# Ledger of designs, part 179: peptides against a protein of PDB entry 3T7K

Target 1, 248 residues: chain A of PDB entry 3T7K
Amino acid sequence: KAEKILARFNELPNYDLKAVCTGCFHDGFNEVDIEILNQLGIKIFDNIKETDKLNCIFAPKILRTEKFLKSLSFEPLKFALKPEFIIDLLKQIHSKKDKLSQININLFDYEINGINESIISKTKLPTKVFERANIRCINLVNDIPGGVDTIGSVLKAHGIEKINVLRSKKCTFEDIIPNDVSKQENGGIFKYVLIVTKASQVKKFTKLINDRDKNETILIVEWNWCVESIFHLNVDFTSKKNVLYQKK

## One batch from the design tools (peptide; made by RFdiffusion4, then SolubleMPNN)

Design b2_p25_4_s4 (from b2_p25_4, 11 letters changed)
Fold by OpenDDE base, seed 2:
Structure b2_p25_4_s4 (fold): chain B 248 residues (1-248), chain A 25 residues (1-25)
Amino acid sequence: as target 1 above (248 residues)
Amino acid sequence: KEKIEKEFEELKKKNEEDLKNAVEL
């Protein structure tokens, strides 16, 4: 069926998209439309796997979804596109009236607002955003909204190697892991990095660390600090936004 | 023509619902 529909075009574009969707196309596509998209070099996957070499995301706008946050870790993310690209493409292909010998849909007309070339260019870097920030090992509180597995998976996609889950009510100093990175002379490396949800956790962890390891560097942030760092593909250590405690 | 247009308008409405149902972290 797809071949018969596409046979009216003299040339077919190859978009070379390996994509996931978020905030759109939850029900997927029918078999004919999947085959049409495949013939145009558009492959849509249900889940993110490193082996698939994903290079695209479809979303109506910037979203804080797991898929959207992880798409910024693609190597590289080539395109972040609105779902209207697929809709307009399929509309043109199913249209019997258009004597068009060619498909006239340009990818660049469907870019997601706020995902600019500066963001795309940073996805071509050989390192991940938290790796560049010298954040290798973090402590994450167990009561984080979204759950430790989902949040942890996003953080790992962005270069955090080790996530230590802290049971906020029961944890001791011995449960807190150091951020084990080689001392670089010019970079503010924090020995203890923690993601917390409450002011009471800040008071608890600052006391535990300062009582046992008095002279060490501490960074305590909200989840929003990580989200902003991901959306910019850069950690700004000069910003106090979403920083709850910092000791240099 | 009308049937195809209706199908794609239904798809747009579904995408609007998918956006509302998106789980943000």
Scores: peptide ipSAE 0.599, ipTM 0.940, DockQ to the pose 0.928
Fold by OpenDDE base, seed 1:
Structure b2_p25_4_s4 (fold): chain B 248 residues (1-248), chain A 25 residues (1-25)
Amino acid sequence: as target 1 above (248 residues)
Amino acid sequence: KEKIEKEFEELKKKNEEDLKNAVEL
């Protein structure tokens, strides 16, 4: 059926998209439209897997969804597109009106607002955002909204190797892991990095660390610090935004 | 024509619902 629909075009574009969707197309597509998209070099996946070498995301705007945050870790993210790209493409293809010799849809007309070439260019870097920031091991409180598994998977996609989950009420100093990074000569490395949800946790962890490991460097942040770092594909250590405690 | 247009309008409405239902972290 798809072949018969596409046979009216003399040439078909190959968009070379391997995509996931977020905030759109939750029910997917019918078999005919999937086959049409496949013949145009557009493959849509339900979930993110590294093996699929995903290069695209469909979303109506910048979202704080797991899929959107992880899409900024693609190697590279080639395109972040509005769902209207697929809609207009399928509309043009299903249109019986015009003997269109060619499909005339430009990907650049459908870019998600705020995902600019500066963001796209950073996804071509050989390192992840937290890797570049010398953050390899973090402590994450167990009461984080979204859950430790989801938050942890986003952080891992962005170069955090080890996530230690802290039971905020019961944890001791011995439960807190150091950020074990080889001393780069010119980079400020925080020995302890923690993501917390409450001011009481800041007070607790600051006390535990300072009482047992005096004079060490500490960074305590909110989840929003991680989100902002992901959206910019850069960690700004000069910003106090979403930083709850730092000791250099 | 009208059927295809309607199907894609329904798809747009569904995408608006999908956006509302998106779980943000």
Scores: peptide ipSAE 0.602, ipTM 0.940, DockQ to the pose 0.930
Fold by OpenDDE base, seed 4:
Order: structure tokens, then C-alpha cells, then sequence
Structure b2_p25_4_s4 (fold): chain B 248 residues (1-248), chain A 25 residues (1-25)
């Protein structure tokens, strides 16, 4: 069926998209439309797997979803596109009116607002955002909204190697892991990095660390610090936004 | 013609619902 629909076009574009969707197309596509998209070099996956070499995200706007946040870790993210790209493409293909010899849909007309070339270019870097920031091991409180597994999965996609989950009410100093990074000459390395949800945790962890390891560097942030770092593909250590405690 | 247009209008409405239902972290 797809072949018969596409046979009216003299030439078919190859978009070379390996994509996931978020905030759109939850029910997927019918078999004919999947085959049409495949013939155009558009493959849509239900889940993110590294082996799939994903290079595209479909979303109506910038979202704080797991898929959107992880898409910024693609190597590279080539395109972040609005769902209207697929809609307009399929409309043109299914249209019987147009003696269209060619498909005239340009990817660049469907870019997600706020995902600019500066962000796309950073996804071509050989390192992940937290790796570049010398953050390898992080402590995460167990009461984090969204859950430790989901939040942890996003952080790992962005170069966090080890996530230590802290039971905030019961944890001791011995439960807190150091950010074990070799001192590279250039950059402020924090020995302890923690993501927390409330001021009482800041007070607790600051006390535990300072009482046992008095002279060490500490970074305590909220989840929004990580989100902003991901959306910019850069950690700005000069910003106090979403930083709850910092000791250099 | 009208059927295809309706199907894509329904798809747009569904995408608006999918956006509302998106779990943000």
C-alpha cells in the first residue's frame, strides 16, 4: 500500500532520521504511515537505546520529559523537530489533489523553538555535559520527584557514571560518596556533589560533610540545576541559580 | 479529501492531549 502511494513521486527524500517522540504521537502510527516514513528514511522508536544511534526528537516544544532531556545527549542530536513535520509530510503524501512530482517539506521549517545551532553543535562534542564539568559521581536523595531511577537515567545519559541514592532521614557521612575525579589542571572540582529537594537536607549534609571532612569542596543543588545544565549543554559554575550550597 | 483532513485534525487534537499528559521531571 505504501509503495502505491509513493509511486506518484519521481524522487523521494531521505531524511535520515532516527527519532523518538515526546508530548506527541503517543499512539504511534498505522502500518502504512510507518512504512511511508521508513521509505523516507524516518524511523521512530518507542524508547531510547544507545544501539539505535538516535539523532532526532519530535516534540511540540522544549519539555522536561525523560525523552527530551535524554535527546540532548544524542551523538549528535541532528534535529529537534515539531510534530507538524510528520503531519504535513503525511498530508502531502496522502493528498490526491497535487500532481506533486516531489515532496516539498524542509526540516528546517519545523525546528523546535529554543533548540538553536549552539545547542546542536554542543551535542557533537566528544564529552557529555557533566563529564566536561568534572562531575562523575553524584549523591541523589531518595525523595526526588520523578523517582531516583528516572532522574538517575537522565543524569547517566549526560555523563554521570555513578549515582548514589541517599536515604535522607537515615544516611550518615559514610553513605555520601565523593566525586572521584582526577584533578585536571583546569576547573573547580567539587569533592561532594549532591542533588537535594529541601533546605533540611542542605543543613544535614553540609553538617555531616563539614564535621568529618572539613576542608573539602561541596556542591549542593536542586534538580533544576541539572535541567538548566542539560538544556544549555553547559554547566555554569558562576551562576547561583538552583545552587543551594557551594563551598570552594 | 475531507476524510484525510479530519484524520489529521484528530491527530492534532490527540497531540494536544499528549502534550498535556506529558510527564515532566
Amino acid sequence: as target 1 above (248 residues)
Amino acid sequence: KEKIEKEFEELKKKNEEDLKNAVEL
Scores: peptide ipSAE 0.600, ipTM 0.940, DockQ to the pose 0.931
Fold by OpenDDE base, seed 3:
Structure b2_p25_4_s4 (fold): chain B 248 residues (1-248), chain A 25 residues (1-25)
Amino acid sequence: as target 1 above (248 residues)
Amino acid sequence: KEKIEKEFEELKKKNEEDLKNAVEL
C-alpha cells in the first residue's frame, strides 16, 4: 500500500532519522504511515536504546520529559523537530491533488524553538555533560519526584556512572558516597555531590559530612540544577541557581 | 481532501492532549 502511494513521486528524500517522540504521537502511526516514513528514512522508536543510534527527537517544544532530556545525550543529536514535520509530510504524501513530483519539506523549517546549533554542536563532543564537569558519582535522595530510577536513568545518559540512593530519614555518613574522580587540573572537583528535595536534607547531609570530613568539598543541588545543565549541555559552577549548598 | 484534513486535525488535537499528559521531571 505504501509503495503505491509513494509511486507518484519521482524522487524520495532520505531524511536518515532515527527518532523518539515526546509530548506527541503517543498512539504512534498506522502501518501504512510507518511504512511511508520508513521509505523516507524516518524510523520512530518507542524507547531509547543505545544500540538504535538515535539521532532525532520529535516534540512540540522543549520539554523536561525523560525522552527529551535523554535525547540531548544522543551521539550526536542531529535534529530536534516539531511534530508538524511528520504531519505536513504525511499530508503532502496523502494529497491526491498536488501533481508534485517531489516532496518539498525542509527539516530546518521544523526545528524546536530554543534547540540551536550551539546545543547540537555540544552533542558531538566525545564526553557527556556531567563527565566534563567531573561528576561521576552522586547521591540522590529516595523521595525525588519522578522516582530514582527515571531520574537516575537520565543522569546516567549524561555521564554519571554511579548513583547512590539515600534514604533521607535513615541514612548515616557511611551511606554517602564520594565523587571518585582523579584530580584534573582544570575545574573545582566536589568530593560529595548530592541531589535533594528539601531544606531539612541540606541541614542533615551538611552536618553528617562536616562532622566526619570537615575539610571536604560539598555540592548540594536541586534536580532543576541538573535539568538546566542538561538543557545547556554545560555545567556552570559560577551560578548559584538551584544550588542549595556549596563548599569549595 | 476533506477526510485527510479531518484526520490530521484529529491528530493535532491528540498531540495537544499528549502534550498535556506529558510527564515532566
Scores: peptide ipSAE 0.601, ipTM 0.940, DockQ to the pose 0.946

Design b2_p25_5_s1 (from b2_p25_5, 12 letters changed)
Fold by OpenDDE base, seed 2:
Structure b2_p25_5_s1 (fold): chain B 248 residues (1-248), chain A 25 residues (1-25)
Amino acid sequence: as target 1 above (248 residues)
Amino acid sequence: MEKYYKELEEKNKKDLEKALENELK
């Protein structure tokens, strides 16, 4: 069926999209439309796997979903597109009124607002955002909304190698891991990096660290600090936004 | 065809609502 529908076009574009969807197309597509998309070089996957070499995300806008956050770690992310791209494309293909010899849909007309070329260009860098920030090992509290597994998976996708989960009520100094990064001369390396959810945790961890490892550098942030860093593909250490405690 | 894609657009609106509820906040 798809071949018969596409036979009216003299030339078919190859979009070369390997995509996941978030906030759209939860029920997928009918068999004919899937086949049409595949013939146009558009393959949609249900889940993110590194082996699939994903290069595209479909979403109506910037979202704080696991899929969207991880899409910014694609190597590279080529396109972040609105779902209207697929809908308009399929409408045009199924349209009998338009004696169109060619498919005339421009990908650039469907870019997600706020995902600009500057962000896309950073996904071509050989390093991940937290790797560039010299954050290799972090401490994560166990009561984080969304769960430590999901949050940890997003953080790992963005270059954090080791996530130590802290049991906030029973944690001692010995449970806190250092950020194992060689001291670079530039004052941007923190020995202890922690993601916490509440002020009581800040008080606890700052006391534990300062009592046992005096004069060491500490960074305590909220999850929103990580999200903002991901959305910008840059860590801004000059910003105090979502930073709960900092000792340089 | 037009009806199908209109329904798809309406489903996408619902999918967005669900996604917003499930955001990592």
Scores: peptide ipSAE 0.688, ipTM 0.966, DockQ to the pose 0.919
Fold by OpenDDE base, seed 1:
Structure b2_p25_5_s1 (fold): chain B 248 residues (1-248), chain A 25 residues (1-25)
Amino acid sequence: as target 1 above (248 residues)
Amino acid sequence: MEKYYKELEEKNKKDLEKALENELK
């Protein structure tokens, strides 16, 4: 059925999209539309797997979902598109009135607001955002909203290699792991990096570290610090936004 | 056809609402 529908076009575009969806198309597509999309080089996956070499996300806007945050770690992310791209494309293909010999849908007309070429270009870098920031090992409190597994998975997608989960009530200094990165000559490496949820945790961890390792560098941030870093694909160490404690 | 894609657009609105509820805040 899809072949018969597409036969009216002299030339078919190959969009070369391997995509996931978030905030749209939860129920998927009908079989004919899936086949049409596949013939146009558009493959939609249910889950993110590294082996699939995903290069696209469909979303109505920037979202703080696991899929959206992880899509910014694609190598590269080629396109971040609104769901209207697929809808308009399928509408045009199924239209019997259009004497159009060609599909006239431009991907660039459907870009998600706020995902610009500067962000896309950074996904072509050989390193991940936290890797570039010299953040390799972090400490994460166990009471983080969204859960340590989901949050940890997002952070790992963006270059954090080791996530140490801290039990906030029972944690001692020995439970806190250092951020083991080679000292670069030009500053900005924190020995201890922690993501926390409460001011009481800041007080606790700063005391534990300063009492046992008095002269070391400490960065304590909120989850929003990580999210902002991901959305910009850059860590701004000059910003105090979402930083709860910093010792250089 | 038009009805189907209108329904799809309305489903997408609901999907967005659900996504916003499930955001990592």
Scores: peptide ipSAE 0.693, ipTM 0.966, DockQ to the pose 0.921
Fold by OpenDDE base, seed 3:
Structure b2_p25_5_s1 (fold): chain B 248 residues (1-248), chain A 25 residues (1-25)
Amino acid sequence: as target 1 above (248 residues)
Amino acid sequence: MEKYYKELEEKNKKDLEKALENELK
């Protein structure tokens, strides 16, 4: 069926998209439309796997979903597109009115607002955002909204190698792991990096660390600090936004 | 065809609402 529908076009584009969706197309597509999209080089996956070499995300806007946040770790992310791209494409293909010799849809007309070329260009870098920031090992409180597994998975996608989960009420200094990074020349290295949810946790962890390791650098942030860093594909250590405690 | 894609657009609105509920806040 798809071949017969596409036979009316003299030339078919190859979009070369390997995509996931978030905030759209939860129920997927009908069989004919999936086949049409495949013929146009558009393959949509249900989940993110590194082996699939994903290069695209469909979303109506910037979202704080696991899929959206992880899409910014694609190597590279080529396109971040609104779902209207797929809808308009399929509408044009199924249209009976126009003897359309060619599919006339420009991908650039469907870019997600706020994901610009500056963001896309950073996904071509050989390093991940937290790797560039010299953050390899972090401490994460166990009561974080969204769960430690999901949050941890996003952070790992962006270059954090080790996530230590802290039981906030029972943890001691010995449970806190250092951020083991070799002295790289140009970046502020924090020995202890923690993601927390409450002011009481800031007080607890600062006391535990300062009582046992008084001269060490500490960075305590909220989850929003990580999200902002991901959305910009850059860690701004000059910003105090979403930083709960910092000792240089 | 037109009805199907209108329904798809309405489903996408609902999907967005669900996604917003499930955001990592």
Scores: peptide ipSAE 0.693, ipTM 0.966, DockQ to the pose 0.926
Fold by OpenDDE base, seed 4:
Structure b2_p25_5_s1 (fold): chain B 248 residues (1-248), chain A 25 residues (1-25)
Amino acid sequence: as target 1 above (248 residues)
Amino acid sequence: MEKYYKELEEKNKKDLEKALENELK
């Protein structure tokens, strides 16, 4: 059926998109539309797998969803597109108006607001955002909204290798892991990096660390610090935004 | 066909609402 529908076009574009969706197309597409999209080089996946070499995200806007945040770790993210791209494309293809010799849809007309070429270009870098920031090992409190598995998965996608989950009420100094990064010349490496949810945790962890490992560097941040870093694909250590405690 | 894509657009609005509820805040 898809072949018959597409046969009216003299030339078919190959968009070469391997995509996931967030905030759109939860129910997927009908079989004919999936086949059409496949023939146009558009493959939509339900889940993010590294083996699929995903290069595209469909979303109506910038979202703080797991899929959206992880899409910024694609190698590279080629396109971040509004769902209207797919809808307009399929509408055009199914249009019975005989006069359409070509599919006239430009991907650039459907870019997600706020995902600019500067962001896309950073996804071509050989390193991940937290890797570039010399953050390899982090401590994450167990009471983080969204859950440690989801948050941890996002952080790992962005170059954090080890996530240590802290039971905030029961943890001791021995439960806190150091950020095991070799001293590279150019940037202040924090020995202890922690993501926390409340001020009482800041007080607890700063005391535990300062009492047992004096004069070490500490970075305690909110989840929003990570999100902002992901959305910019850059860690700004000069910003105090979402930083709860910093010791250099 | 037009009805189907209108329904798809309305579903996408609902999907966005759900996504906003499920954001990692």
Scores: peptide ipSAE 0.692, ipTM 0.966, DockQ to the pose 0.927

Design b2_p25_5_s2 (from b2_p25_5, 9 letters changed)
Fold by OpenDDE base, seed 1:
Structure b2_p25_5_s2 (fold): chain B 248 residues (1-248), chain A 25 residues (1-25)
Amino acid sequence: as target 1 above (248 residues)
Amino acid sequence: MEEYFEELKKKNEEALKKAEENALK
């Protein structure tokens, strides 16, 4: 059926998209449309797997979903597209008009607002955003909304190597791990990096660290600090936004 | 055909709402 539909075109584009969807197409596509998309070089996957070498995300806008946040870690992310790309493409293909010479759909017309070439270009870098920021080991409180597994998975996709989960009420200084990074000549390294949810945790962890490991560097942030860093594919250490405590 | 695509758009609007509800805040 797909072949008969596509036979109306003299030439078919190859978009070379390996994509996931978030905030759209939850029910997937019918079999015919999947076949059409496949013949156009568009493959849509249900889940993110590293082996699939995903290069595209479909979403209506920037979202704080696991899929969207992880898509910014693709190597590279080639396209971040609105779902209207697929809709308009399929509409054109299913049109009853006589033989069309070409499919007239430009990918650049469907870019997600806020995901510009500057963001796309950073996904071509050989390093991940937190790796570039010299953040490899972090402490994460166990009561974080979204759960430590989901949050941890996003952070790992962006270059965090080790996530230590802290039981906020029971943890001691010995439970806190250092951010073990080799001294790079030009970058301030925080010995302790923590993601927390409330002010009482800031007070607790600052006390524990300062009492036992005096004069060490500490960074305590909210989850939003991580999200903003991901959305920009850059850590801005000059910003105080979403920073709860900093000791340089 | 148009009905199918209008339904698909509607489903996508619902999917967006769900994604916003399930956002990692």
Scores: peptide ipSAE 0.684, ipTM 0.965, DockQ to the pose 0.945
Fold by OpenDDE base, seed 2:
Parts: C-alpha cells; structure tokens; sequence
Structure b2_p25_5_s2 (fold): chain B 248 residues (1-248), chain A 25 residues (1-25)
C-alpha cells in the first residue's frame, strides 16, 4: 500500500532519521504511515537503545522528560524536530493532487524552539557534559522526585560513571563517595558532589563531610542544576543558580 | 483524511499535557 502511495513521486528524499518521540505520537502510527516514513529514511523507535544509533528527537517543545534529556546525549543529535514535520509530510504524501513530482518539506523549518545549532554542535564533542566538567562520581539522595533509576539513567547518559544512592535519614560519612577524578593542576575539581532535594540534607551532608574531611571541596546542587547543564550542554561553575552549597 | 490529522493533533495535545505532568521536576 505504501509503495502505491509513493509511486506518484519521481524522487523520494532520504532524511536519514533514527528518532524517538516525547510529548507526541504516544499511540504511534498506522502500519502504512510507518512504512511510508521508513521508505523516506525516517525510523521511529519506542525506546532509547545505544545500539540503534539514534540521531533525532520529535517533541513539540523543550521537555523535562527522560527521552528528551537523553536525546541531548546522542552522538550526535542531528535534529530536534517538532511533530508537525511528520504531520505535514504525511499530509503532502496522502494528498491526491497528481501535480506533486517531489516532496517539498524542509527539516530546518521544524526545529524545536531553543534547540539551536550551538546545542546541536556540542553533541558532536567526543566527551559528555559532566565528563567535561570533571564530574565522574556523584551522591544522589534516595527521595529525589522521578526516582533514582530514571534520574540516574539520565545522568549516566551525560557522562556520570558512578551514582551512589544515599539514604538521607540513615547515611553516615562512610556512605558518601568521593568524585574520583585525577587532579588537574588548573581545574576546580570538587571531591564531593551531591544532588539533594531539601535544605535539611545540605546541613546534614556539609556537617558530615566537614567533620571528617575538613579541607575538601564540596558541591551540593539541586536536580535543576543538572537539567540546566544538560539543556545548555555546558556546566557553568560561575553561576550560583540551583547551587545549594559550594566549598572551593 | 482531514479528520485523521485533526484527531492526530488532538492526541498530540494530550500527549504534551501528559509529558508536562510527568516532567522530571
């Protein structure tokens, strides 16, 4: 059926998209439309797998979903597109107007607002955002909204190697892991990095660390610090935004 | 066909709302 529909076009574009969707197309597509999209080089996957070499995200806008946040870790993310791209494409293809010799849809007209070329270019870097920031091992409180597995999976996609989950009510100093990065001579490396949810945790962890390891560097942040770092694909250590405690 | 795409748009509006509700805040 798809072949018959596409036979009216003399030339078909190959968009070369391997995509996931978030905030759109939850019910997927019918079999004919999936086949049409596949013939145009658009393959949509249900879940993110590294082996699929995903290069595209469909979303109506910037979202704080697991899929959207992880899409910024694709190697590279080639396109971040609005769902209207697929809708307009399928509308044009299903149109019975015989006069269309070619599909005339430009990917660049459907870019998600706020995902610019500067962001896309950073996904071509050989390192991940937290790797570039010398953050390898973090401590994450167990009461984080969204759950430690989801949050941890996003952080790992962006270069965190080890996530230590802290039971905030029961943890001791011995439960806190150091950020095991080689001392670079000129880089402000934090020995202890923690993601927390509330001010009481800041007081607890600062006391535990300062009482046992008095002269060490500490960074305590909110989840929003991580999100902003991901959305910009850059860690800004000069900003106090979403930083709860910092000791250099 | 127009009905199909209007339904698809409506479903996408619902999907966006759900994604915003399930956002990692």
Amino acid sequence: as target 1 above (248 residues)
Amino acid sequence: MEEYFEELKKKNEEALKKAEENALK
Scores: peptide ipSAE 0.682, ipTM 0.965, DockQ to the pose 0.949
Fold by OpenDDE base, seed 3:
Structure b2_p25_5_s2 (fold): chain B 248 residues (1-248), chain A 25 residues (1-25)
Amino acid sequence: as target 1 above (248 residues)
Amino acid sequence: MEEYFEELKKKNEEALKKAEENALK
C-alpha cells in the first residue's frame, strides 16, 4: 500500500532520521504510515538505545521528560522537530489533489522553539555537558521526584559516571562520595556535588561535610540546576539559580 | 483523511498534557 501511495512522486527525500517521540504520537502510527516514513528515511523508535544511533527527537516544545533530556545527549542530535513535521508530511503524501512531483517539506521549518543551532552544535562535541564541567561523581538524595533510576539515567547520559544515592534521613558523612576528578586548569572543581530536594537536606549535608572536611569545596543544587544545564548544554557556575549552597 | 489527522492532533494535545503532568520537576 505504501509503495502505491508514494509512486506518484518522482523523487523521494531521504531525511535520515532515527527518532524518538515525547509529548506526541503516544499511540504510534498505523502500519502504512510507518512504512511511508521508513521509505522516506524516518525511523521512529519506542525507546532510547545507544545501538540505534538516534539523531532526532519529536516533541511539541521543550519538555522535562526523560526522552527529551536524553535526546540532548545524542551524538549528535541532528534535529529537534515538532510533530507537525510528520503530520504535514503525511497529509501531503495522502493528498489526492496535488499532482506534486516532489515532497516540499523543509525540516528547518519545524524546529522546536528554543533548540537552536547553538544547542545542536554542542551535541557534536566529544564530551558531555557534566564531563566538561568536571562533574563525574554526584550524590543524589533518594526522595528525588521522578525516582533515582530515571534521574540517574538522565545524568549518566550527560556524562556523570557515578551516582551515589543518599538515604537523606540515615546517611552519615561516610556515605557521601567525593567528585573524583583530576584538577583541570580551566574549571572550578567541587569535591562534593549533591542534588537535594529540601532545605533540611542542605543543612544536614553542609554540617556533615564541614564538620569532617572543613576546607573542601561543596556544590549543592536542585534538580532544576541539572535541567537548565542540559537545556543549554552548558554549566554556568556564575549563576546562583537553583544553587542551594556553594563553597569555593 | 481529514478526520484522521484531526484525531491525531487531538491525541497529541492529550499526549502533551500527559507529558507536562509527568515531567521531571
Scores: peptide ipSAE 0.683, ipTM 0.965, DockQ to the pose 0.946
Fold by OpenDDE base, seed 5:
Structure b2_p25_5_s2 (fold): chain B 248 residues (1-248), chain A 25 residues (1-25)
Amino acid sequence: as target 1 above (248 residues)
Amino acid sequence: MEEYFEELKKKNEEALKKAEENALK
């Protein structure tokens, strides 16, 4: 069926998209439309797997979903597109108008607002955002909204190698792991990095660390600090936004 | 055909709402 529909075009584009969707297309596509998209070099996956070499995200806007946040870790993310790209494409293909010479849809017209070439270019870097920031081992409180598994999975996608989950009410100093990064001469390395949800946790962890390791560097942040770092694919250590405690 | 795409747009609006509700805050 798809071949007969596409035979009306003299030339077919190859978009070379391996995509996931978030905030759109929850019910997927019918079999004919999937076949059409596949023939145009558009493959949509249900889940993110590294083996699939995903290069595209479909979303109506910037979202704080697991899929969207992880898409910024693709190697590279080539396109971040609005769902209207697929809709307009399929509308044109299914149109009963006679011999159309070409599909007239430009991917660049469907870019997600706020995902610009500067962001896309950073996904071509050989390192992940937290890796570049010398953050490889973090402590995460167990009461984080969204759950430690989902949050941890996003953080790992962005270069955090080890996530230590802290039971905030029961943890001791011995439960806190150091950020084991080789001293690079010119980069502010924090020995202890923690993601917390409450001011009481800041007081607890600062006391535990300062009582046992008085001269060490500490960074305590909110989840929003991580999200902003991901959305910009850069850690801004000059910003105090979403930083709850910092000791250099 | 137009009805199908209008339904698809409506479903996408609902999907967006759900994604915002399920956002990692």
Scores: peptide ipSAE 0.684, ipTM 0.965, DockQ to the pose 0.947

